# Ledger of designs, part 102: peptides against a protein of PDB entry 3WG5

Target 1, 218 residues: chain A of PDB entry 3WG5
Amino acid sequence: LAKNIVYVAQIKGQITSYTYDQFDRYITIAEQDNAEAIIIELDTPGGRADAMMNIVQRIQQSKIPVIIYVYPPGASAASAGTYIALGSHLIAMAPGTSIGACRPILGYSQNGSIIEAPPKITNYFIAYIKSLAQESGRNATIAEEFITKDLSLTPEEALKYGVIEVVARDINELLKKSNGMKTKIPVNGRYVTLNFTNVEVRYLAPSFKDKLISYITD
Target 2, 218 residues: chain A of PDB entry 3WG5 as posed
Amino acid sequence: LAKNIVYVAQIKGQITSYTYDQFDRYITIAEQDNAEAIIIELDTPGGRADAMMNIVQRIQQSKIPVIIYVYPPGASAASAGTYIALGSHLIAMAPGTSIGACRPILGYSQNGSIIEAPPAITNYFIAYIKSLAQESGRNATIAEEFITKDLSLTPEEALKYGVIEVVARDINELLKKSNGMKTKIPVNGRYVTLNFTNVEVRYLAPSFKDKLISYITD

## One batch from the design tools (peptide; aimed at target 1 A80, target 1 (a further copy) I105 L106)

Design b2_p30_3_s2 (made by RFdiffusion4, then SolubleMPNN; from b2_p30_3, 15 letters changed)
Fold by OpenDDE base, seed 1:
Structure b2_p30_3_s2 (fold): chain B 218 residues (1-218), chain C 218 residues (1-218), chain A 30 residues (1-30)
Amino acid sequence: as target 1 above (218 residues)
Amino acid sequence: as target 1 above (218 residues)
Amino acid sequence: AAPVNAEPTKKTDGIEIEALGYHKGHPKPS
């Protein structure tokens, strides 16, 4: 009998190789227990493109549904966080959060000004983000505008435009609203209908390593 | 009796001389077993032009059909990967993947800016990529624009424009959709009709050497 | 001889996809 378990874990800060390790660890734990889903409470300003792409792949390879939840209020799935969300099985946002602003950059100059990415790189990420949106049945035009216009959306706008699936204030409301929804991308090649009837919520704590690295990178 | 065997192998990361060795090994194994085809699950950001050209030649010299499958979701056949795909017997893409962005560069400057290739080199690769497209009966105009405009495409766009042959979510869908298709380039001087009726799928694992090199280059 | 030194770009190396002005230790782009 599938354990009526939902895992919840937090990922906060810059997207790096260490963030990939956190995603991998959290998803692996939930997979091992055959959880109904894992909810990742995401708050990120963005980060490395390579790490982001690896995280997207890890989510898409998950044996269980991975729900990206932009949480708490004041959090964002900014930049790399938007790609991660668009690569996930379901996107939820808390009120007072944001999503978008996906334009790639090469970094920052000594004066803190942005070093713009060449058109080559920008066009690559336009295709990539559009692909994630199309695959998930989400708004590919808005996904492109997250880059070309550096667009950012509220939860209500993102829901309205078909970028996300749920606006929820907390985990309980998220579980209630997402119950019976199909995943926007396949789990093991199949769209899964989420079953959050009589679920146990289990919180995953960050490892000591996760805490240490977050402290160094924050 | 031709064994109804299809090999599947993964090639991920930068295109280098070591990537050539992986292609060569995988194709050779499948050739030795007289497989119906080999599917190469490709995920690459690009790499060396010399290694890319050698890989294209190795594919074109294959005794069996080589299917390039841009997989998993989030993967890309970027830059060198596009040339490899265009040099193959069939191109498939998973949803959530991309292809294109083929403009050659000389490298990166200390500030991370691109060192542009001189017109002579760019024109060489324009001619080369157009040739690959023309020989495979694929869209040579788009192939040129992969360089001149640094164009990147979604799977749906690439299919629509006649750059690729199949969009498939997984190996089973790929086999189903590509069954009865003719190879886009010859196998041993002949166009082969793919027969994926009652096939056994065999996965090739990376060698220890492949794993070690991937770890060093990642 | 094909110019051996020309590369199709590695598209993801050194690429950042970050929210503007969040880079640690750098001022917000004005």
Scores: peptide ipSAE 0.042, ipTM 0.286, DockQ to the pose 0.064
OpenDDE base, seeds 2, 3, 4, 5: peptide ipSAE 0.029, 0.046, 0.031, 0.057; ipTM 0.231, 0.293, 0.274, 0.232; seeds 2, 3, 4, 5 fail the geometry check

Design b2_p30_3_s3 (made by RFdiffusion4, then SolubleMPNN; from b2_p30_3, 13 letters changed)
Fold by OpenDDE base, seed 2:
Structure b2_p30_3_s3 (fold): chain B 218 residues (1-218), chain C 218 residues (1-218), chain A 30 residues (1-30)
Amino acid sequence: as target 1 above (218 residues)
Amino acid sequence: as target 1 above (218 residues)
Amino acid sequence: SAPKNAKPTKKTSGVILEALGYYPGHPAPS
């Protein structure tokens, strides 16, 4: 039986292989305790495509619902963060956050200019982001425009366009609004109805390693 | 006037944004002192494509010759390391080192299997690695085969095939063998003849930050 | 005039293709 426990963990900064380890660790802890869900408070400017794809896969393999919550106000699920969100069981955003800007890049030149991805790569990520949106029953047209127009949305716009499921100011409002919602993708092959009635909220601390990497990459 | 100074610095581990910072710092120090060259002792299994491209660009913009030296024995210029080497003014390898294995990957799956790059990405990197080889007057066919066959070469093979310029056991042998060689790419628009007659060798230490990142990424 | 701490422009990092994987060093073909 799922315990009436909801885990909350923070992931901040660039998406890297270390961010994958954070996701894996956090989700594993919540799975082991048979939590009702884990909420990942996400604030990212983007990052690595490989790490992003691995994180998406890890979320999709989760034995419990993984809720991506773009939090706090001023945070973003930019670039790789949008893909991660679109690969998750539920997306929430706090007011004053953003989602989108998913254009793939090869990197930055020495002058700090973006090295554009070749059309072939861009088209691959268009197909990928559209697949994530379609599989999750989210707006695949807007998902494509996150790349083709480098579009960024407010929480209200993202909700209106069917990119996200919840706008919430805090964890309590998120739990309240998402209670009784179905996951946008399956958990163990089944769409789960979230049950946040009388849940215990448990915060997972970043490991010492997590803190150190955030400090070095900031 | 160039001082009769040759800098030597070590870069070990994965190619990351931090590795770019190392290259930039080391080359900048050598440029500021008007060194005859900087030798980068490289040992890398590969890494990020963006960081690699930035490093290549930084080397190409260097005001002094940048020599990539795959060192010590057992070291490799694998994947990203090969691109960096091919983008440099001179490549040397120690006996018992390797170069190649340049197949682009998207990342690793959760089971540790390689996620293959789509043909479109692979073809981009084929074009890129061939351009680096052609610009440096190195074997562009072998450069392509580093991707298409995932080819790895010994120093002797790499020398024979015209991928590298020098096989040397140590810095002294490298200086001796490369003395009077022309750079394979221009320095400030001119091919430089290396002058290692009566040079002072100065070793650059990794910064504390350099050591910390190596420790965290290892 | 205090040097304006150039807020590191939150460069939205595009999805960086790490197309060059960590290749475990294949042993040199013997």
Scores: peptide ipSAE 0.038, ipTM 0.370, DockQ to the pose 0.224; fails the geometry check
OpenDDE base, seeds 1, 3, 4, 5: peptide ipSAE 0.027, 0.022, 0.021, 0.024; ipTM 0.274, 0.267, 0.285, 0.354; seeds 1, 3, 4, 5 fail the geometry check

Design b2_p30_3_s4 (made by RFdiffusion4, then SolubleMPNN; from b2_p30_3, 14 letters changed)
Fold by OpenDDE base, seed 1:
Structure b2_p30_3_s4 (fold): chain B 218 residues (1-218), chain C 218 residues (1-218), chain A 30 residues (1-30)
Amino acid sequence: as target 1 above (218 residues)
Amino acid sequence: as target 1 above (218 residues)
Amino acid sequence: SAPKNAKPTKKTDGIEIEALGYYKGHPAPS
């Protein structure tokens, strides 16, 4: 029986237009191979809202399940990363990671002060993040509080509150715990039951360009 | 019987990208020799959050136990140093040292005043530090108070509150007291019982670059 | 439905993780 394939790829650093290109490339590879899923090991402090929204759209258009895994320990799905996770088919977190802190900003002034987003923008992102949570059957109240309270959660808290689906120490534990789970959003209009029995794990390496950008943005 | 090796290395000064390179180099050497553990003698007033998070990841990805030892007397694991310690396999402190004071800042203004971190950033680090404490089975309430109260503790207090595992005057006492202890986080997915019976202690010297940067950042 | 009229500005960013406090000169607790 041809082994089901699970791809694993890493995305680290700020969410930019280049991060979108990474997501698109990785998901496209996994789609072409008719993989059972792709796991994206995500570690991000946040980034651009435009790039984030494009990434969410790319995940939701995926022909295969996309699992966001906040990994390794010490990693974050902060700000833009939380939206990406909430837009995905399944969220996992490693111990020692965090999720949340989603309040939008316009940037930093020259004096290092945050330029606050106007209420119209904040309200837009509240509606957007709540929509992602509701569509995925995740805690929309906490999703709102990620913005309104700038709340961040541990994996255990996020699991307890129904923000995420899995706490896992590594890929093997993730596969074990997520096996037989349904995707939280549809794949090609259907909720998929993940089948991680007798799978081949394939790691996708970052491109040379991916490595260079990670080095510059770290 | 080939003696188990314990490496000891010193890291002093501000936590920067260069401090990450020091941790990476020292841990890599100890990994290559399949050491029983590496002890990092840490003395830091704090530093950059990005570098700190990268160091925590590097420790958690270590193939061998990494012990953070706040040493010598008068040393601190302040701010970033506390996060690093909480992300490690075992924490020890010498008498006359301190741990804590973890409140994030954006930096210093030109007049030397602290630019306070916005609630967004503070809440992010609260979640992060609590996650590290929870993963390691350490006191997450005190870990939060290191930020919210800017709390600092003595070794005796930190031990009493379950923040650290060992108070030791020197490397020999540290080895004696930690022998047979389990790591507080896994090594390659497994909690390791430390075996410091009949060990060889190897001291790693700072590189020329390490000495130069320490001199510039002190 | 997200309100159609609020175009997120392309400049809306996430968290930038800067620095942790420096505590030079705090006496070691005696």
Scores: peptide ipSAE 0.029, ipTM 0.258, DockQ to the pose 0.147
OpenDDE base, seeds 2, 3, 4, 5: peptide ipSAE 0.040, 0.028, 0.036, 0.040; ipTM 0.501, 0.260, 0.559, 0.532; seeds 2, 4, 5 fail the geometry check

Design b2_p30_4 (made by RFdiffusion4)
Pose (drawn by RFdiffusion4):
Structure b2_p30_4 (pose): chain A 218 residues (1-218), chain B 218 residues (1-218), chain P 30 residues (1-30)
Amino acid sequence: as target 2 above (218 residues)
Amino acid sequence: as target 2 above (218 residues)
Amino acid sequence: AVNAAGTGSLIPILLAGNATKVNAAIAKGL
């Protein structure tokens, strides 16, 4: 009961209704165990707007900080993952990862051709991504460009431009660098200082169902 | 005189990429065997827009008539399934089935809440559903109300209002009543008269991949 | 009879990353 606990979970692949269930399951475990924070290792090339908005909402309502960590090297928080990142308490990127490219689309034709959205819906997602950035004090100008210019950024660029808070190789380095940082959004109405000194790290294994479903969608 | 081959397939659940694959697989089989028609027993609560548009497109390119049959009793062709029906060569409904209810939403939230669709998406789908109805000679005024009023219809109401062509209890009654009917959209440029005199019915079983995906869904 | 009003769902928007630009950012980050 007198411990400092950080949960680490993994989320890979397309952001879907099942991805929401994962976020909710992992975050719920951390909340019920009074964790200092939960670190989500995120690698997503794309996903659905509805599941992305539900995840952002679940993060906003989280009773503990949610740290989105674009990991491992080569991972991306592209498309829906970018909003999830902008909608969270702190963003960390591992070396060689990517963030951005968030243009909303109606989807894919028989060809694999891109089915663009009406111009106004593009404006809707611009307003939504600007809102997430401003609510978290992040660079909304660059965030808008994730859509309008299909802008993508490396870790160092994302840090310089004020989109993320940490560049870290691993969980330990993430804890060291983010220790003492304020969350970019509140936890239950208060902005919180992260206390990662003398912390117990607990890894949450993805379930059989997680790995299987992810593989199938792949 | 001649022996006419009719294929029957079942398509159930949310409309997704796997559903497009089912439509493509079942239609390709019927085309290669020079079938008079393929009948799809459709039961769907809704699904994704891109897959629905890809299915409508696949049906437009079909070298044989595609008859959408809302079957069994209790089934519906709601939301995305309505567009598939309106985009097909002939629509049949079994007693106690439903069609319509197509108001687009961005999706559902955590607590029963619904994420509203911006007006541009709504107007986009109004134009699209009116277009499918106009191209097939079905009631465009009523088709709009599937969206603007979330209108849903019984089979008897759907026939009366000119949205569908046939009300049938089974495959036997469907072939009997639809024999001699012209298709509502062309097959390769011409409107085909359906010949169901001297008919061999062939049932297509769902594949292993079909069954697995749906068991996981159940 | 079945009444589907209020129960239909249509998912219109997807999000996908641009692989060329994402991979370029990844390569640069290496």

Design b2_p30_4_s1 (made by RFdiffusion4, then SolubleMPNN; from b2_p30_4, 13 letters changed)
Fold by OpenDDE base, seed 2:
Structure b2_p30_4_s1 (fold): chain B 218 residues (1-218), chain C 218 residues (1-218), chain A 30 residues (1-30)
Amino acid sequence: as target 1 above (218 residues)
Amino acid sequence: as target 1 above (218 residues)
Amino acid sequence: AVDSSGKGVIEPIELKGNKEKVNAAIEKGK
């Protein structure tokens, strides 16, 4: 039986191979303790596509629900963060956050201009993001537009359009609002109804390595 | 008589000469045991055209049905993976996966931009992919567009357009849905009706060499 | 050698959100 425990961890900064390690570590800890769920407080401008795809896979392989919570106010699940969110069991956003802007790029030129990805790559990610949205019963048209139009949404817009499930100011409100919701994708092949009645919230601190890398990449 | 055994093996990463060795080994094991079929869980961004063509040949020479299953969620049968799938006896995809983006390239420039293949090469692969689709009774127009438009599809789209045969969440659902289906290409000169009634599923683990190469190429 | 790899397509690809658009979205939520 899942313990009435919810883990909360923070992931901030660019999505890299190290970010994958953070997700993996956090989810593994929560899995080992048979937590009801893990909430990842996410704040990212984006990052590497390879790392993002690995993170999505890791989330989808989780033995427990993974809730992506775009938090705190001022945070974003931009680009890679949007993919990660769409690949998760539940998406929440705090007021004053944003999601979207998912167009793949090859990088930045010396003058800071975007180097555009070729159509092959763009189309690949369109299919990928649409697939994530469809799998999770979220708005696939908007997911596509996150790429094709570089669409960015507020929490209220994202909720209205069926991209996310919850707008919440803090963890307590998130738990309250998400209680009784079904996961948008399966956990071990089954859609799970979240039970946040009388849960213990446990915060996972970033490791020393996590802090160091965040410091270097900031 | 084919044993009521289905082998499952994973092939992940770039398509190379080593990937051919993996396919060959897995199919050979399943052939030797007179399996009902082998399911290859495929996740690939693409790879070498020569290796791809060899893999397609190896699949078509198989004494048993080879099912390409784009799995897990987040995986793709991109580029070379699409050709391999189209050359197989049955294609399945999990929700959250993709297929397509088959345009041949010569490689990548130092700046990461695609070096385009000359028209001669592109036309060769158009003919090749159309042939694979036609031979398997799959949508040859879409197969061509995988190249000419760098088209990528979700599982639902691919199924709708007649590119693939099954959308399945896991091996059990795949077996259930594909039971009684005819192979899309012959096995030893005959179209085989898949019989997955009371089958034993046997997983083939990657060899140590398989693991090492995956680790290095990742 | 003809490559059908999407790898070079995926590895060098950055998924960076447009900071300006992100900021604009945040501002609209205020």
Scores: peptide ipSAE 0.083, ipTM 0.339, DockQ to the pose 0.215; fails the geometry check
OpenDDE base, seeds 1, 3, 4, 5: peptide ipSAE 0.044, 0.033, 0.025, 0.020; ipTM 0.217, 0.248, 0.247, 0.187; seeds 1, 3, 4, 5 fail the geometry check

Design b2_p30_4_s2 (made by RFdiffusion4, then SolubleMPNN; from b2_p30_4, 12 letters changed)
Fold by OpenDDE base, seed 2:
Structure b2_p30_4_s2 (fold): chain B 218 residues (1-218), chain C 218 residues (1-218), chain A 30 residues (1-30)
Amino acid sequence: as target 1 above (218 residues)
Amino acid sequence: as target 1 above (218 residues)
Amino acid sequence: AVDASGKGVIEPIELKGNKEKVDAAIAKGK
């Protein structure tokens, strides 16, 4: 019996292999308790492509809905964060947040300039981000433009263009607005209608390791 | 007046942006004291290409000779570490260490399999590693094979093939063997003859941040 | 990472090292 529990966890900073472990740990805890969903409060400037792809796969393999919530105001789901969001069961954003800027790069030169990715890599990620958008019934044209134009959107624009599903100021408003929505991707092969009626909200604390890495990567 | 001082510092773990900061800090300290050289004891499995390239540039911009010493026995200058070594003024290895395995990858899949780099990226790094070898008068054919064959060499092989300059068991033997050698790349536009006669060896301690990152990345 | 303009980016490449050591480092960092 699905317990009327919703987990909330925070993931902040660069997307790395450690961020994958955070996602895996948080989702696993929520799965073990047969939660209605987990909400991941996401604030990221981007990060590694491999870690991002692994996180997307982990979300897609989740036994429960994974909601990406760009939070708090001032946060972003930039670059890798956008891919993760597009790979999730539902996207929410707080007012004053942003999503997009998904152009792959090889890194930064010593002077801080961007080392551009070759066209083959850029095209790979265009195809990948479009596939995530298409699979989730989100705007694949805008998803492509997150790369080709390095586009960034406000929550209101992202909602308007069909990139995200919810604009919410806090967890309570998110639960209220997303109640009765269908997941944008399947959970265990089925689209799930979210039921947030009379739910208990449980916050998952970051591990000591999570805090330490966040401190180092910030 | 060049003080008869040789600095020794340790860099261990994955090559990251933080590793660049370590190199920069250590070299800067040695430059400020007009050291005869700095020896960087290197033990790395590899890491990020951007950080590696920045480290190579920082070494090439050094006002003093930077000696890469693969140490202790069991250590490696793998992948990014090989590039760094090839970009340095002198390479030494302890017995029981290794160098090579320089094939670029996009990352690791969720199952731990390697995501192969596209040929354009691989060819970029082939050209880059060959340039480092050529500029330093080292074996560019072997440098290429570090990528194309994922070749790894022992110190004895690396010395034999003209990849490195010194095999030494410890700092004292390194100083003894490298005394009177010319740097393989210029220092301030000139090839320098190393003078390790009656030198003071000073060990640079890692910062607290250095220790913390090493702990997290190890 | 964020570029100099504050835009988010993804970093798609790494340099392969000793697989066992890299995997172990990743596993320990995991």
Scores: peptide ipSAE 0.026, ipTM 0.460, DockQ to the pose 0.280
OpenDDE base, seeds 1, 3, 4, 5: peptide ipSAE 0.029, 0.034, 0.030, 0.025; ipTM 0.344, 0.513, 0.472, 0.536; seeds 1, 3, 4, 5 fail the geometry check

Design b2_p30_4_s3 (made by RFdiffusion4, then SolubleMPNN; from b2_p30_4, 12 letters changed)
Fold by OpenDDE base, seed 2:
Structure b2_p30_4_s3 (fold): chain B 218 residues (1-218), chain C 218 residues (1-218), chain A 30 residues (1-30)
Amino acid sequence: as target 1 above (218 residues)
Amino acid sequence: as target 1 above (218 residues)
Amino acid sequence: AVDASGKGVIEPITLRGNEEKVNAAIEKGK
């Protein structure tokens, strides 16, 4: 029986236009091989809103399930990372990771202070994050509070509150726990039941460009 | 007579946090040598608003005059570059360059379309760019129109309308034409008369990091 | 700039010049 393939790729650092290119490349590779899914190990402090929105759209356009896995322990899906996760087919977190803190900002002043976004922008992103949560059947109230309270959650809390679907220590546990789960959003218009029975895990390496960008943005 | 030193450095590409580091490094070197001025050859399509604001602040805090020179021919001080120029002690442009197009945007959609900034943000930057123009004794009406009309000007137009101070083909012509001019904003609380009589021009090279970032952002 | 504090940041605002140059810069970055 042809082994189902699950791809695993890592995205680390700030969410930028280059991060979009990474997502696009990784998902495209997995699509071309008709993979059962791609797992993206995500560790991000946040980043650009436009890049985030484009990444969400790319995930939603995926021909295969895209699983966002906040990994390893100590990693975060902060800010833009939370939006990306909420826009994905399944969210997993490793113990000791975090999700949330989604308040939009204009940037940082020289003294490192946050330049606050005007209410109109904040409200836009509240509506946006709530829509992502609602469309994925996740907790829209908590999604809003990621902005309004700058809330950050542990994996256990996020699972309890219906923000995420899986807490897993590693890829093997993730595959085991998510096997038989339905995607939280459609794949090509249909909710897909994940089949991780007898799968081959293939790791995608970052390109040289990906490594360089990560090095510069870290 | 100890020769007055004028530093020349190049900043090219998108305005980012790394561009701030470049500005800071270059200005600091020139300050340490008690240079008569630093000329920054600027070629930018724009960039981040926060980085731009930080750069403007760094220029305003400079212990020496900072001259923004839009160079070479074909270069632009577009968007963020215009704000930086308007925040500087003197603006020069080479023939065949442009300045303006300062409308803020949220970013780009996947199809390359602009995501428009909400009116509140646009109004914020209108007020900001007008303040920069007013503080520097430059044309605040044109500064506003850089946003409201997405206006771009030639060097000749920019000079005519009182946006810039010098049109110069090269560094030598710039030094000659700007000699005896007063800075458009204070240096350490005082307007400085530029003295480019018997000066040594020293070129600052970009760091390896600067080159790498430029390569990635270009 | 993501704050070293690890606080999640969404930066919604950019200042960009002519669309063609920005798109070209984005494409060159691709």
Scores: peptide ipSAE 0.031, ipTM 0.455, DockQ to the pose 0.300
OpenDDE base, seeds 1, 3, 4, 5: peptide ipSAE 0.153, 0.130, 0.047, 0.156; ipTM 0.422, 0.552, 0.475, 0.428; seeds 1, 3, 4, 5 fail the geometry check

Design b2_p30_4_s4 (made by RFdiffusion4, then SolubleMPNN; from b2_p30_4, 14 letters changed)
Fold by OpenDDE base, seed 1:
Structure b2_p30_4_s4 (fold): chain B 218 residues (1-218), chain C 218 residues (1-218), chain A 30 residues (1-30)
Amino acid sequence: as target 1 above (218 residues)
Amino acid sequence: as target 1 above (218 residues)
Amino acid sequence: SVDASGKGVIEPIELRGNKEKVQAAIEKGK
């Protein structure tokens, strides 16, 4: 019986248009191989809202489950990363990671102070993040507070509040805990039960282009 | 009698958080010297919406008139540049320049195709650009069409339609034509009549940091 | 023909987390 494949890829750094390309490439590879799922190890301080929305759309259009795993310890799914996670089929976090801090900003002043987004933009992202949470059956109130309070949560808090589905130390624990869970959003219009029995884990490496772009944007 | 000073600075390239810092620095210098105005020679294909909105706010908070001058010939105030111009105290364009093309995009796909902004974002920017036009007594219908039709205008068209105030070949012609004009938005709550009689033109150069950042972002 | 093809991209809003708050959350989870 052909072993079910689970892909693992890492996305680290700022969310940009190139990050979208990474997501697209990785998900496409996993789709082509009819993988059981892809796990994206995510570590991001945030980034571009446009790239974020495109990534969310690409995840939601995936023919396979996309699991966002905030990993390793010390990593974050901050800001744009939280939106991406909330748009995904399953969220996991390693101990010592964080999620949240989703307040849209216009950038930084010369003194490094945050330039606040206009209320209309903030309200747009509040509506958007709440929609992602609601569609995924996650805590929309906390999702809003990620913006309004610029709230950040630990994995344990995020799990407790129903923002995420799994706290796991590593890929093996993630697979074990998520086995038999249903995706929080549909895959091809259906909620899928994850089957991580007797799976082969395949790691996807960044392309040379991915590495170069990450180097330029970091 | 202390000669009235007009500062001229160039901002070229993508609108980023660093472009905001350039605007802020240049305007601050001109404010400190109680300049009659600052002219920003603008050449931009666009850039970040956040930086754009901050730049607009910084211009509107200026203690002196800020003139956006789309210069030299071949330059554009495209997208974000148009918003910045519409948020300024006076817009001038050199012959052979353009303004408009303000449709918000989320970015580019791998194939280089534009990823369209969601309607909610597009509508936000329509409302925003119209507000800038209305507040400045400029053509809000054309401002909307800069987005909805991705419209670009020549200086002559922009002048004719009441989007801009001056067509000028150079700084001297700009000063001559804008002399005695009122600012299109308030300076410290008052519409100011520009006085370019017997002015000293002072050119501000980019800082080393400005040059380095421009090099990295271009 | 001013090739106005400089497709004016309003590049979107940055969503960046406050580093201090993010770090505080990471530290709290240790």
Scores: peptide ipSAE 0.094, ipTM 0.468, DockQ to the pose 0.544
OpenDDE base, seeds 2, 3, 4, 5: peptide ipSAE 0.043, 0.115, 0.047, 0.137; ipTM 0.456, 0.489, 0.500, 0.524; seeds 2, 3, 4, 5 fail the geometry check

